# Designs tried in a protein design run: peptides against a protein of PDB entry 5NXQ. Part 129

Target 1, 114 residues: chain A of PDB entry 5NXQ
Amino acid sequence: EIQIPVSMAAEEEYLRSKVLSELLTDTLENDGEMYGNENEVLAALNGAYDKALLRLFASACSDQNVEKALSLAHELKQDRALTAAVKISERAELPSLVKKINNIREARYEQQLK

## One batch from the design tools (peptide; made by RFdiffusion4, then SolubleMPNN)

Design b2_p30_4_s4 (from b2_p30_4, 13 letters changed)
Fold by OpenDDE base, seed 5:
Structure b2_p30_4_s4 (fold): chain B 114 residues (1-114), chain A 30 residues (1-30)
Amino acid sequence: as target 1 above (114 residues)
Amino acid sequence: SMAEKKKLLEEMEEIIDEAFAESEELAKKL
């Protein structure tokens, strides 16, 4: 059986999730349409987006591509996703990446306090 | 090795699934 490579599958899912998330966001921002559950839908879409992105991140980590992994981490939206990225980095035994992702998380915390 | 890499990716997937278990249903619809 031919299986789709993890990286390709992850990329496809990421792109799909990204497009749908952006589409819904743009609709709400530009058209002001409200259906009563927009925030829940957006949260779910963002969850799927970050999940897909984390698969790309995991792939990069498995390749020991710290630079690519870090760039992907910057695209993560949710704090729980960054936390997962740290755990993944730890499993991959990439301490430099762990530190850099923690810096991203700390920077976001500081931004929220302002 | 490829086997080791596969195992590593599987362990990473478990971390992801634990963090985003609720996103699975939506992902299937996308």
Scores: peptide ipSAE 0.580, ipTM 0.889, DockQ to the pose 0.495
Fold by OpenDDE base, seed 2:
Structure b2_p30_4_s4 (fold): chain B 114 residues (1-114), chain A 30 residues (1-30)
Amino acid sequence: as target 1 above (114 residues)
Amino acid sequence: SMAEKKKLLEEMEEIIDEAFAESEELAKKL
């Protein structure tokens, strides 16, 4: 069995999840509303996307690469993913990154209020 | 060290798994 580096595996999963999420989004925009279990499929894909992205984020944190980690955090879609990113940053002992991610969360909360 | 980094990544994976436990269950149904 071939062992794939963690970073490579994470990137592959991220790209796969991203493509599928985008395809479904495009379908909704161009072909109308989805019917049946499509909403569940979309939710699963969004989850998979953020999960894969968080693995890349974790890798960046482990490298103490705050700039890369922050860039990845901006690509996260769900609040639960940002919350996880904060926890990961705390575990990596990166307080500056914690603050920056919390700022992202706060900004999104403000957008939801409008 | 490499061992410490591996441990750190494992702990981070646990955080991710906890955050997406429901999502994983849904994904298994697909």
Scores: peptide ipSAE 0.580, ipTM 0.891, DockQ to the pose 0.797
Fold by OpenDDE base, seed 4:
Structure b2_p30_4_s4 (fold): chain B 114 residues (1-114), chain A 30 residues (1-30)
Amino acid sequence: as target 1 above (114 residues)
Amino acid sequence: SMAEKKKLLEEMEEIIDEAFAESEELAKKL
């Protein structure tokens, strides 16, 4: 059996989750209710999206690719994902990245207050 | 080293799993 590299598997899952999340979001915004558990489905998809993205983020951190990691962090949707990204960055001993991700989180908090 | 990188990625995966434990549970229910 052929083993798929972790990075490739993560990318596949990210792309799949991204597409599904975007499609569902667009449907809810444009067509209204789907007469089901839309919010739960969306939460699950967003969770899968961020989880997959974090695996890419972790890979970038392991490669000491701070710029790539930061770019990926900007794509994260949920605060819990940003928190995880901070923890991952700390484990990778990337303090500059930790600071930058915390800045992203703070900026989002300020945006929510507007 | 490759071994160190593998260990690091495993630890990072644990962080990810902890962050999304609820999400995984929800996905199982759908």
Scores: peptide ipSAE 0.582, ipTM 0.891, DockQ to the pose 0.771
Fold by OpenDDE base, seed 3:
Structure b2_p30_4_s4 (fold): chain B 114 residues (1-114), chain A 30 residues (1-30)
Amino acid sequence: as target 1 above (114 residues)
Amino acid sequence: SMAEKKKLLEEMEEIIDEAFAESEELAKKL
């Protein structure tokens, strides 16, 4: 069995999770039919999406590609994912990236207050 | 070093796993 490189596997998982999350979201918005577990499924898919993105983010950080890492961070949806991104950036010793991600978090908090 | 990079990625994976521990449990139930 051919082992897929970690970065390639992460990309595949991201794309899969992204598509599934979008499809489910669209279904809920258009049909409005909830059978009790859709919210849980959506939460799981959103989690999987951010988790996959974080793996890509980690890869970018390991390559010291701050620009790519920052771009990926902007795509993260959940605050817990941004928090994880900060921790990853700290481990990668990228203080500039840490600051920029914290700025993203702060901006989102301010928007929620409006 | 390839070994150092691998170790770094493993540590980062642990951070990710800790952040989404509950999500993984829910996903397994689906």
Scores: peptide ipSAE 0.579, ipTM 0.890, DockQ to the pose 0.829; fails the geometry check

Design b2_p30_5_s1 (from b2_p30_5, 9 letters changed)
Fold by OpenDDE base, seed 2:
Structure b2_p30_5_s1 (fold): chain B 114 residues (1-114), chain A 30 residues (1-30)
Amino acid sequence: as target 1 above (114 residues)
Amino acid sequence: MSDEEYQEAVELAKSADKRSLDEFADSLPV
């Protein structure tokens, strides 16, 4: 089990909740009633959510905060976002993080096969 | 401005010294 410092875990949870709340609010304000397009809205929300996380991920990578970066990567929803996180990690010259993110991806693939 | 766009601006402002990596992150498909 990856031990994340309590302060970092709290920050992550706060950020996640904030992003989701803001995205939901924005979606409701812009799209109005989610009637008949729930799947499209969800896809858009996931995209925006992951994009926001990747910005924070990039910041964590720049700080050489591998633990924070990894925790953020675990919160990514889409496989393509994990792929993006790998690319960011490569650019940041963090090969250990690349391996860890690939492990997350592989674990998700295995879960989809069950 | 969407909340996403706002957050992007905030993160870019906070990470001005990390612009290269942040800009790269924003350029990736998600």
Scores: peptide ipSAE 0.370, ipTM 0.725, DockQ to the pose 0.103
Fold by OpenDDE base, seed 3:
Structure b2_p30_5_s1 (fold): chain B 114 residues (1-114), chain A 30 residues (1-30)
Amino acid sequence: as target 1 above (114 residues)
Amino acid sequence: MSDEEYQEAVELAKSADKRSLDEFADSLPV
């Protein structure tokens, strides 16, 4: 059995989750009504999407690639996923990245207040 | 230890650290 590297598996899951999330969003925007569980499906897809992103984020942190890690953090949808990214950054001993991710969280809170 | 043995130990340590961080990421609620 060919062992696929963990990074490649994470990228595949990310791409799959991203495509499905975008497709669902586009369908809701264009067709107005999906199935009565569309919000639940969307939430599940968002969870899978963020989970896949966090694996890539952890890999970027392991490589000490702060710029890539930060780029990935901007793609996270849920606040709890940003919180997870902070915890990963702390464990990776990247305090500069912790600050930058907290800035992303604060910016999102400010946007929600407008 | 030879220079080669030292490099192998460093690479093994880096790989172990990466795996530990990956496992930690998978354990977090999302």
Scores: peptide ipSAE 0.395, ipTM 0.689, DockQ to the pose 0.033
Fold by OpenDDE base, seed 4:
Structure b2_p30_5_s1 (fold): chain B 114 residues (1-114), chain A 30 residues (1-30)
Amino acid sequence: as target 1 above (114 residues)
Amino acid sequence: MSDEEYQEAVELAKSADKRSLDEFADSLPV
């Protein structure tokens, strides 16, 4: 069972998001052929993880901190989360950030094609 | 309006914008 540290549940912080990303990565690397239930758990964790990151992302956008927002966007796991980040960036009127996030999406698509 | 009152109004407006963006983020599918 993947346990998220209690400290990460308390407050949404960028450093905490990194710790969660590392834990998820380690789980994916250490758990070989995951059973169907483990895949569902990981998918749910990824969803919760991305949701937390998007809140931090929205905060960074509100602060007009494009660098921080972009760093957070790189930590997003799901393509739909990147799409959400684009929508947030559009709402925040940050067109430069929209372009940068779309570049992240394109880079991920290219990696999947190789 | 004093300079201090203007700064308070700006900070209030920024806070309101932040809250609206946070609510928008929560409404998006992930």
Scores: peptide ipSAE 0.394, ipTM 0.691, DockQ to the pose 0.031
Fold by OpenDDE base, seed 1:
Structure b2_p30_5_s1 (fold): chain B 114 residues (1-114), chain A 30 residues (1-30)
Amino acid sequence: as target 1 above (114 residues)
Amino acid sequence: MSDEEYQEAVELAKSADKRSLDEFADSLPV
């Protein structure tokens, strides 16, 4: 069994999930026909996407690459994924990154109130 | 401890920390 390095597997999954999420979103926006399970499929894809991103995020944190980690955090879709990124940053002892991710989270809340 | 032994220990520690962080990331709800 070829053990693909976790980083390479995460990158592949990220790219795959990103493309599928974009295609599904475009389809939903264009066709308006919500097949009853499309929202569930989209949610599942978003979950897989964010999970892949969080693996990359953890790798960036381990490398102490705060700029890369922050860039990845901006790509996270779900609020719970941002919460996970905060927890990873705390474990990595990167308090500056924790603050920056919390700012992203707050900004998203403000946008939803509008 | 030689400079080489110190560098090996640092790299080992970095790799261990990375693995632990990766495992932690996989355990979080998304």
Scores: peptide ipSAE 0.393, ipTM 0.693, DockQ to the pose 0.032

Design b2_p30_5_s2 (from b2_p30_5 with E3D F6Y E14A A15N E22D A26D)
Fold by OpenDDE base, seed 4:
Structure b2_p30_5_s2 (fold): chain B 114 residues (1-114), chain A 30 residues (1-30)
Amino acid sequence: as target 1 above (114 residues)
Amino acid sequence: MTDEQYQEAVELAANADPRSLDEFADSLPV
């Protein structure tokens, strides 16, 4: 069995999910509804995207690379994914990163209220 | 999955047995 390094697998999944999410988003923005289930498809793709990012995030946390972890957190789309990133950061015992991710969440909440 | 169910699942995962961060990340709902 060929073992793919965790980092490579995570990067591949991230790139795939990113491309698909971007393509779907662009299609919805430019061409409108495709099949009437676009929101469900988009949610699934965004979920996969964020899941892939969280694997990279966890890897960065394991390396204690807070800067990389924070950069990845900024790329997360869903609030749930940011919540997950907080939990990973807590598990990694990186309280400074926890605070920074919570700041991202707060900033997004403020943007949604405008 | 409701937001409440999500939070419960996150808390359950967070309190699970020690494991690698990658495995932990995989256990979290997104």
Scores: peptide ipSAE 0.428, ipTM 0.847, DockQ to the pose 0.055
Fold by OpenDDE base, seed 1:
Structure b2_p30_5_s2 (fold): chain B 114 residues (1-114), chain A 30 residues (1-30)
Amino acid sequence: as target 1 above (114 residues)
Amino acid sequence: MTDEQYQEAVELAANADPRSLDEFADSLPV
């Protein structure tokens, strides 16, 4: 069995999910036609996208590359994914990163309230 | 999945004992 490095698999899935998410978003914005399952498909794509990012995030945390990890956290779409990133950061014993990710979450909540 | 259900799932995953950080990341619901 060909063992693909976890980082490479995560990067591939990230790129695939990113492209699909962007294409579907653009289609929905331009055509205004929502097929009955498009929201579900978009949610699934966003989930896959964030999951791929979290794998990269975990790798960055393992490398103690806080700046890379933070950059990846900014790319996360779902609040749930940010919650997951906090848990990963806690597990990696990176309290400074935990604080920074929580700041991202708070900023997003404030934006939703405007 | 409700926010409450998600938090429960995250807590369950956080209480798991994965061998590595990558395995832990894979165990978290998103």
Scores: peptide ipSAE 0.428, ipTM 0.841, DockQ to the pose 0.057
Fold by OpenDDE base, seed 3:
Structure b2_p30_5_s2 (fold): chain B 114 residues (1-114), chain A 30 residues (1-30)
Amino acid sequence: as target 1 above (114 residues)
Amino acid sequence: MTDEQYQEAVELAANADPRSLDEFADSLPV
């Protein structure tokens, strides 16, 4: 059994989820017909996408690569995923990263209020 | 999932003792 390194598996899942999310988004934008379950499918794909990113994020935190971790955090779509990234950063004992992620969250909240 | 259910799930995951940071990340609900 070929054991794929966890980091490579995370990258593969991220790429897969990203492609599926992009394809679904393009389909929804081009096909004006909603089949009724597209929102559920989109939510599931967004969840899978963010979960894959969080695995990469955790790997970056383990490497103490704050710059890479922060870059990945900016790619997260859901606020729940940013909350998860904060929890990972706390577990990794990276308080500077916690602060930066909270700044991302605050900026997104301010944009939603406009 | 309600916000309350989500918070409970996050707390349960945060209180878990995973072997690694990657396992911890995988345990968090998104």
Scores: peptide ipSAE 0.422, ipTM 0.826, DockQ to the pose 0.057
Fold by OpenDDE base, seed 2:
Structure b2_p30_5_s2 (fold): chain B 114 residues (1-114), chain A 30 residues (1-30)
Amino acid sequence: as target 1 above (114 residues)
Amino acid sequence: MTDEQYQEAVELAANADPRSLDEFADSLPV
């Protein structure tokens, strides 16, 4: 059985989920409602997208590449995913990254209040 | 899933103490 490196598998899943999320968004913008399940489909796609990003994020943390990890965190869509990224950063013993991700969360919260 | 349910699931995953950081990332709910 060909073992694909974890990083390659994570990247493939990220790309797949990203493309699907973009296609769904474009379809909704152009064609309107998709038979009343579009919100559920979008949520599932966003979940898969963020899950794939978190795998890449964990890999970056393992490499102690804080800059790459932070860049990936900015690409996360859901607040839950940012929470997960904080937990990963804590597990990786990267307190500086924890602070930076919390700043992203706070900034997004402030934007939602406008 | 409520925010409370999510936090509980995150705590449960954190307490599971997986072997590697990648396994830990996979265990977290999103």
Scores: peptide ipSAE 0.392, ipTM 0.812, DockQ to the pose 0.056

Design b2_p30_5_s3 (from b2_p30_5 with T2S E3D F6Y E14K E22D A26D)
Fold by OpenDDE base, seed 4:
Parts: C-alpha cells; sequence; structure tokens
Structure b2_p30_5_s3 (fold): chain B 114 residues (1-114), chain A 30 residues (1-30)
C-alpha cells in the first residue's frame, strides 16, 4: 500500500475542492439557473475546501513555516475555518500566527459591516 | 488570563490530547 504523504494528500484534496468550487461558481454565474440546492452544494464545497486547506495549514504549522501558514489562512473562506486555524496555531505554539489570523478575521468582519 | 496562564492552558490541553497536529486539525469543525 503506497502511503501518500499527508502533505500530498492534503494538497490533492485542496486542489480537488478548489476546482469543484470554481466549476460550481462558474456554472452559477454563467447559467443563471440556481437550482434550490446550489447554495447547499456551494456551502458543502466551501466546507471541503476549507477542510483541505486546514490540513495544509496544520502541515505548515508543524514545519514552523509561518509565512506559508499565513498564506493558506488568507485562502480560507469561512469564518469558522479561520477559528479552526487559530486553534491549530495555538496548539502549534505559534502566537504570532494566532494574532495575524485574528487580524484577518477582524478585517473580514469590518468588510461585512460596510 | 495572563499570557503565562494562556500558555499553561495550551500546554495542559496538549498533554491531555495526545493527537498529532494533523489529527487535531481534522477534528475541528469547518
Amino acid sequence: as target 1 above (114 residues)
Amino acid sequence: MSDEQYQEAVELAKAADPRSLDEFADSLPV
């Protein structure tokens, strides 16, 4: 059994989820026919996308690669995924990264209030 | 909580949860 490295598996899942999210978004934008379940499908794809990103994020944290981890955190779509990234950063003992991710969350909240 | 108390809480949480960081990440709601 070929053990796929955790980083490669996470990258594959990220790419898969990203492609599916982009395809669905493009379909919604181009066809204008929102089927009643499309929002649920988009939400599910976003969840899978963020889950895959968080695996990469955890790997970057394990490598003490704060810059890579921060770049991945910027790609997260959901606020609860950013919350998860904070928890991972805390567990990885990266307080500087915790602060930076909280800044991303705050910036997104400010944008939603405008 | 002081920064020291926060760090102690993180250390205690780590000691109580033997999961790797990847396993921990997989357990979080997204």
Scores: peptide ipSAE 0.481, ipTM 0.824, DockQ to the pose 0.034
Fold by OpenDDE base, seed 2:
Structure b2_p30_5_s3 (fold): chain B 114 residues (1-114), chain A 30 residues (1-30)
Amino acid sequence: as target 1 above (114 residues)
Amino acid sequence: MSDEQYQEAVELAKAADPRSLDEFADSLPV
């Protein structure tokens, strides 16, 4: 479990978006029928979730807490969000973190090809 | 791209965008 600092403005949005994304995913997996609107709602929830995580990620990068930043990057759902995390890491001058996040992206790409 | 060219590109991008890291992060597409 990722420890999120209580004082972070993104915490509430992260928790809310996480819970909603998990509930929606569980519902869709259980009901077996995905309607077009449910996919759009899921995508929107994932976007909000990843956006909240990226705020926490940027904070971790600012603190030079590479371990926390990497843990947060593993929780990102979308490839676009991982790309954003790379850009944040580059801007934070954390090249080791850039390499680690690119490895996450490559691993996810390989899993989708299977 | 060499490591040196990559670092130069990062520095140029930082110079072109004076936003804080948090503001920068919030501006990225997700």
Scores: peptide ipSAE 0.477, ipTM 0.824, DockQ to the pose 0.034
Fold by OpenDDE base, seed 5:
Structure b2_p30_5_s3 (fold): chain B 114 residues (1-114), chain A 30 residues (1-30)
Amino acid sequence: as target 1 above (114 residues)
Amino acid sequence: MSDEQYQEAVELAKAADPRSLDEFADSLPV
């Protein structure tokens, strides 16, 4: 069994989740007649998407690639996923990244209040 | 919390959880 490197597996899952999220979003926008479970489906997709991103994020943290990790954090959709990214950064002993992710989270809260 | 207290808390949390960073990431709620 060829063990695919964890980073490559995470990239494949990210791309798959991203494509699925885009296709479903387009379907939702075009059909307008969604059967009331739309928000639950979208939430589930966002969860899968963010989980895939967090795997890439953890890999970037392991590589001490702060720039890549920060770029991935900007792509996270849910606030709880940003919270997870903070916890990963703390565990990776990257306090500068923790501060930057907290700034992203604060900026999103301010935007939601407008 | 001082920076030193924060660092100590992180080290204690790491010592309590021997999981790799990837396994840790997969365990977090998303």
Scores: peptide ipSAE 0.483, ipTM 0.826, DockQ to the pose 0.035
Fold by OpenDDE base, seed 3:
Structure b2_p30_5_s3 (fold): chain B 114 residues (1-114), chain A 30 residues (1-30)
Amino acid sequence: as target 1 above (114 residues)
Amino acid sequence: MSDEQYQEAVELAKAADPRSLDEFADSLPV
C-alpha cells in the first residue's frame, strides 16, 4: 500500500478545493442565474479550501518556514481560519508569525468597515 | 495576560494535547 505522505495529501486537497472554488466562482460570475444553493456550496468549498490551506500552513510551521506559512495565511478566506492559523502558530512557538497573522486579521476588519 | 502567562498557557496546551501539529491543525474549526 503506497502511503501518500501527509504533505502530498494536503497539497492534493488544497489544489482540489482551490480548483473547485475557482470553477464555482467563475460559474457564478458568468451564469447570472444564481441557484439557491450556490452560496451554500461556495461556503462549503471555502471551508474545505481553508482547511486544506491550514494543513499546509501547519506543515510550513513544522518546517519553521515562516515565509511560506505567512504566504499561506494570506490565502485564507475566512476569519476563523486566520484564528486557527494563530493557534497553530502559537503551538509551533512562532510569535512573530502570530503577530503577522493578527495584522492580517486587523487589516481585514478595517476593510470591512469601509 | 503577560507574555510569561501566555507562554505557560501554550506549554500547558501542548502538554495536554499529544497530537502532532498537523493533527492539531486538522482538529481546528474552519
Scores: peptide ipSAE 0.483, ipTM 0.826, DockQ to the pose 0.035

Design b2_p30_5_s4 (from b2_p30_5 with E3D F6Y E11A E14A E22D A26D)
Fold by OpenDDE base, seed 1:
Structure b2_p30_5_s4 (fold): chain B 114 residues (1-114), chain A 30 residues (1-30)
Amino acid sequence: as target 1 above (114 residues)
Amino acid sequence: MTDEQYQEAVALAAAADPRSLDEFADSLPV
């Protein structure tokens, strides 16, 4: 069993998450008339997606890879997931990352008000 | 398998690596 180095496994997962994010975004943009069932499916997918990203985010924080952690935080879809990323960053003792994630949250709130 | 089910399966398979902060991350609401 070829033990893929942890770094390579994390890179593969980042690429998978990026592809999934693009596919989910394209689906949300193209389905201007989402049936009620499609919204529930997309919400469930967004939940699973953000949960997967938060695991990768926690791994990046454990590795002290702030740049990777920040990149993953930008890919999070839900505000609740950004709140979770703040809590993970606080636990990892990364106050600079906490500030950067809060800036992402503030920027999204400003975009929703326009 | 729908495209949505495939995407969910990929996301779930991606999330399977437990480390020091992973148990904590998994405990957080999303």
Scores: peptide ipSAE 0.503, ipTM 0.768, DockQ to the pose 0.159; fails the geometry check
Fold by OpenDDE base, seed 3:
Structure b2_p30_5_s4 (fold): chain B 114 residues (1-114), chain A 30 residues (1-30)
Amino acid sequence: as target 1 above (114 residues)
Amino acid sequence: MTDEQYQEAVALAAAADPRSLDEFADSLPV
């Protein structure tokens, strides 16, 4: 069982909540009358956001900038995106980063259980 | 410009010169 620092879990929730709030605000401001399912639009926006971050993450990994890569991983919203970040880190041969991202992922799981 | 729009723009700029790792990252499901 991965022991996650409580401080990291709190920061992650704050960041996730902040990003979600910003995405919601942007959607409401830009889409006006939503003809579709708001949740589907928000999910698509989250996907685009995480995909953009993963490109930056891959760049940071290529530069061997583990600190920047980890910072970007904290900004990821979806669990699938964290899984992708792990795969990128593995491909970049950064096992220490893999462990740190797995800690983020476990922290989110513990938070979702509350 | 929102933080998300900024990150997207930066990511697009970073993708202008795709490396093998970048191509790999872009192929992953999100």
Scores: peptide ipSAE 0.496, ipTM 0.797, DockQ to the pose 0.120
Fold by OpenDDE base, seed 4:
Structure b2_p30_5_s4 (fold): chain B 114 residues (1-114), chain A 30 residues (1-30)
Amino acid sequence: as target 1 above (114 residues)
Amino acid sequence: MTDEQYQEAVALAAAADPRSLDEFADSLPV
């Protein structure tokens, strides 16, 4: 059985979930049709999206590629995903990245309060 | 706890975790 590298599998899943999430978001924004479950579907897609990103994030951390990891963290949608990214960064012993991700989290929180 | 003590505790906890970073990431709620 050919094991697909974790990074490659994560990239594929990321791209798939990103496309689906964007498509659903665009549909909700442009077509105005709410069938009652779209928010749940969107949340599920966002979860899958962030999960895939976190796999890439963990890979970047393992490679000590802080710049790539930070770029991926900026693409995370959910606050809980940023929290996960902090935990991954801590586990990877990357305190500078921890601080930077916490700054992203704080900035998003401040934006939601306005 | 100082920042240094916190980082040391995190490093110690990380060293004690037998899981790979990818496995650890997959274990986190998202």
Scores: peptide ipSAE 0.509, ipTM 0.853, DockQ to the pose 0.034
Fold by OpenDDE base, seed 5:
Structure b2_p30_5_s4 (fold): chain B 114 residues (1-114), chain A 30 residues (1-30)
Amino acid sequence: as target 1 above (114 residues)
Amino acid sequence: MTDEQYQEAVALAAAADPRSLDEFADSLPV
């Protein structure tokens, strides 16, 4: 188990909470009351959330901050977002990060099979 | 394909892409 430094874990939690809060606020401001299928709205929010995280992830990769990038990858909700993170890591020439993200993806698949 | 060959192919593909990493990230489906 890679112990993420407490400071990095706190930064990750902050960024996660901030992005979610901003997206929820934007949704409420633009769409008003959540009308319709709550699951569809949540899915759309998750897409926007993951897209925002992937931008932060790309920034961390650009900084060669593998541990920060990995922490951000753990916060991704959708499998397709993890796939995107792999592609970003490949483009950033970070093969160690590719392996670590694939491990996250595999672990999630194993959890879904139970 | 060996792991080394895979990494080389990734590096070559990365070198051929003129996009910045941020532009690349934004182009991916999410």
Scores: peptide ipSAE 0.514, ipTM 0.849, DockQ to the pose 0.035

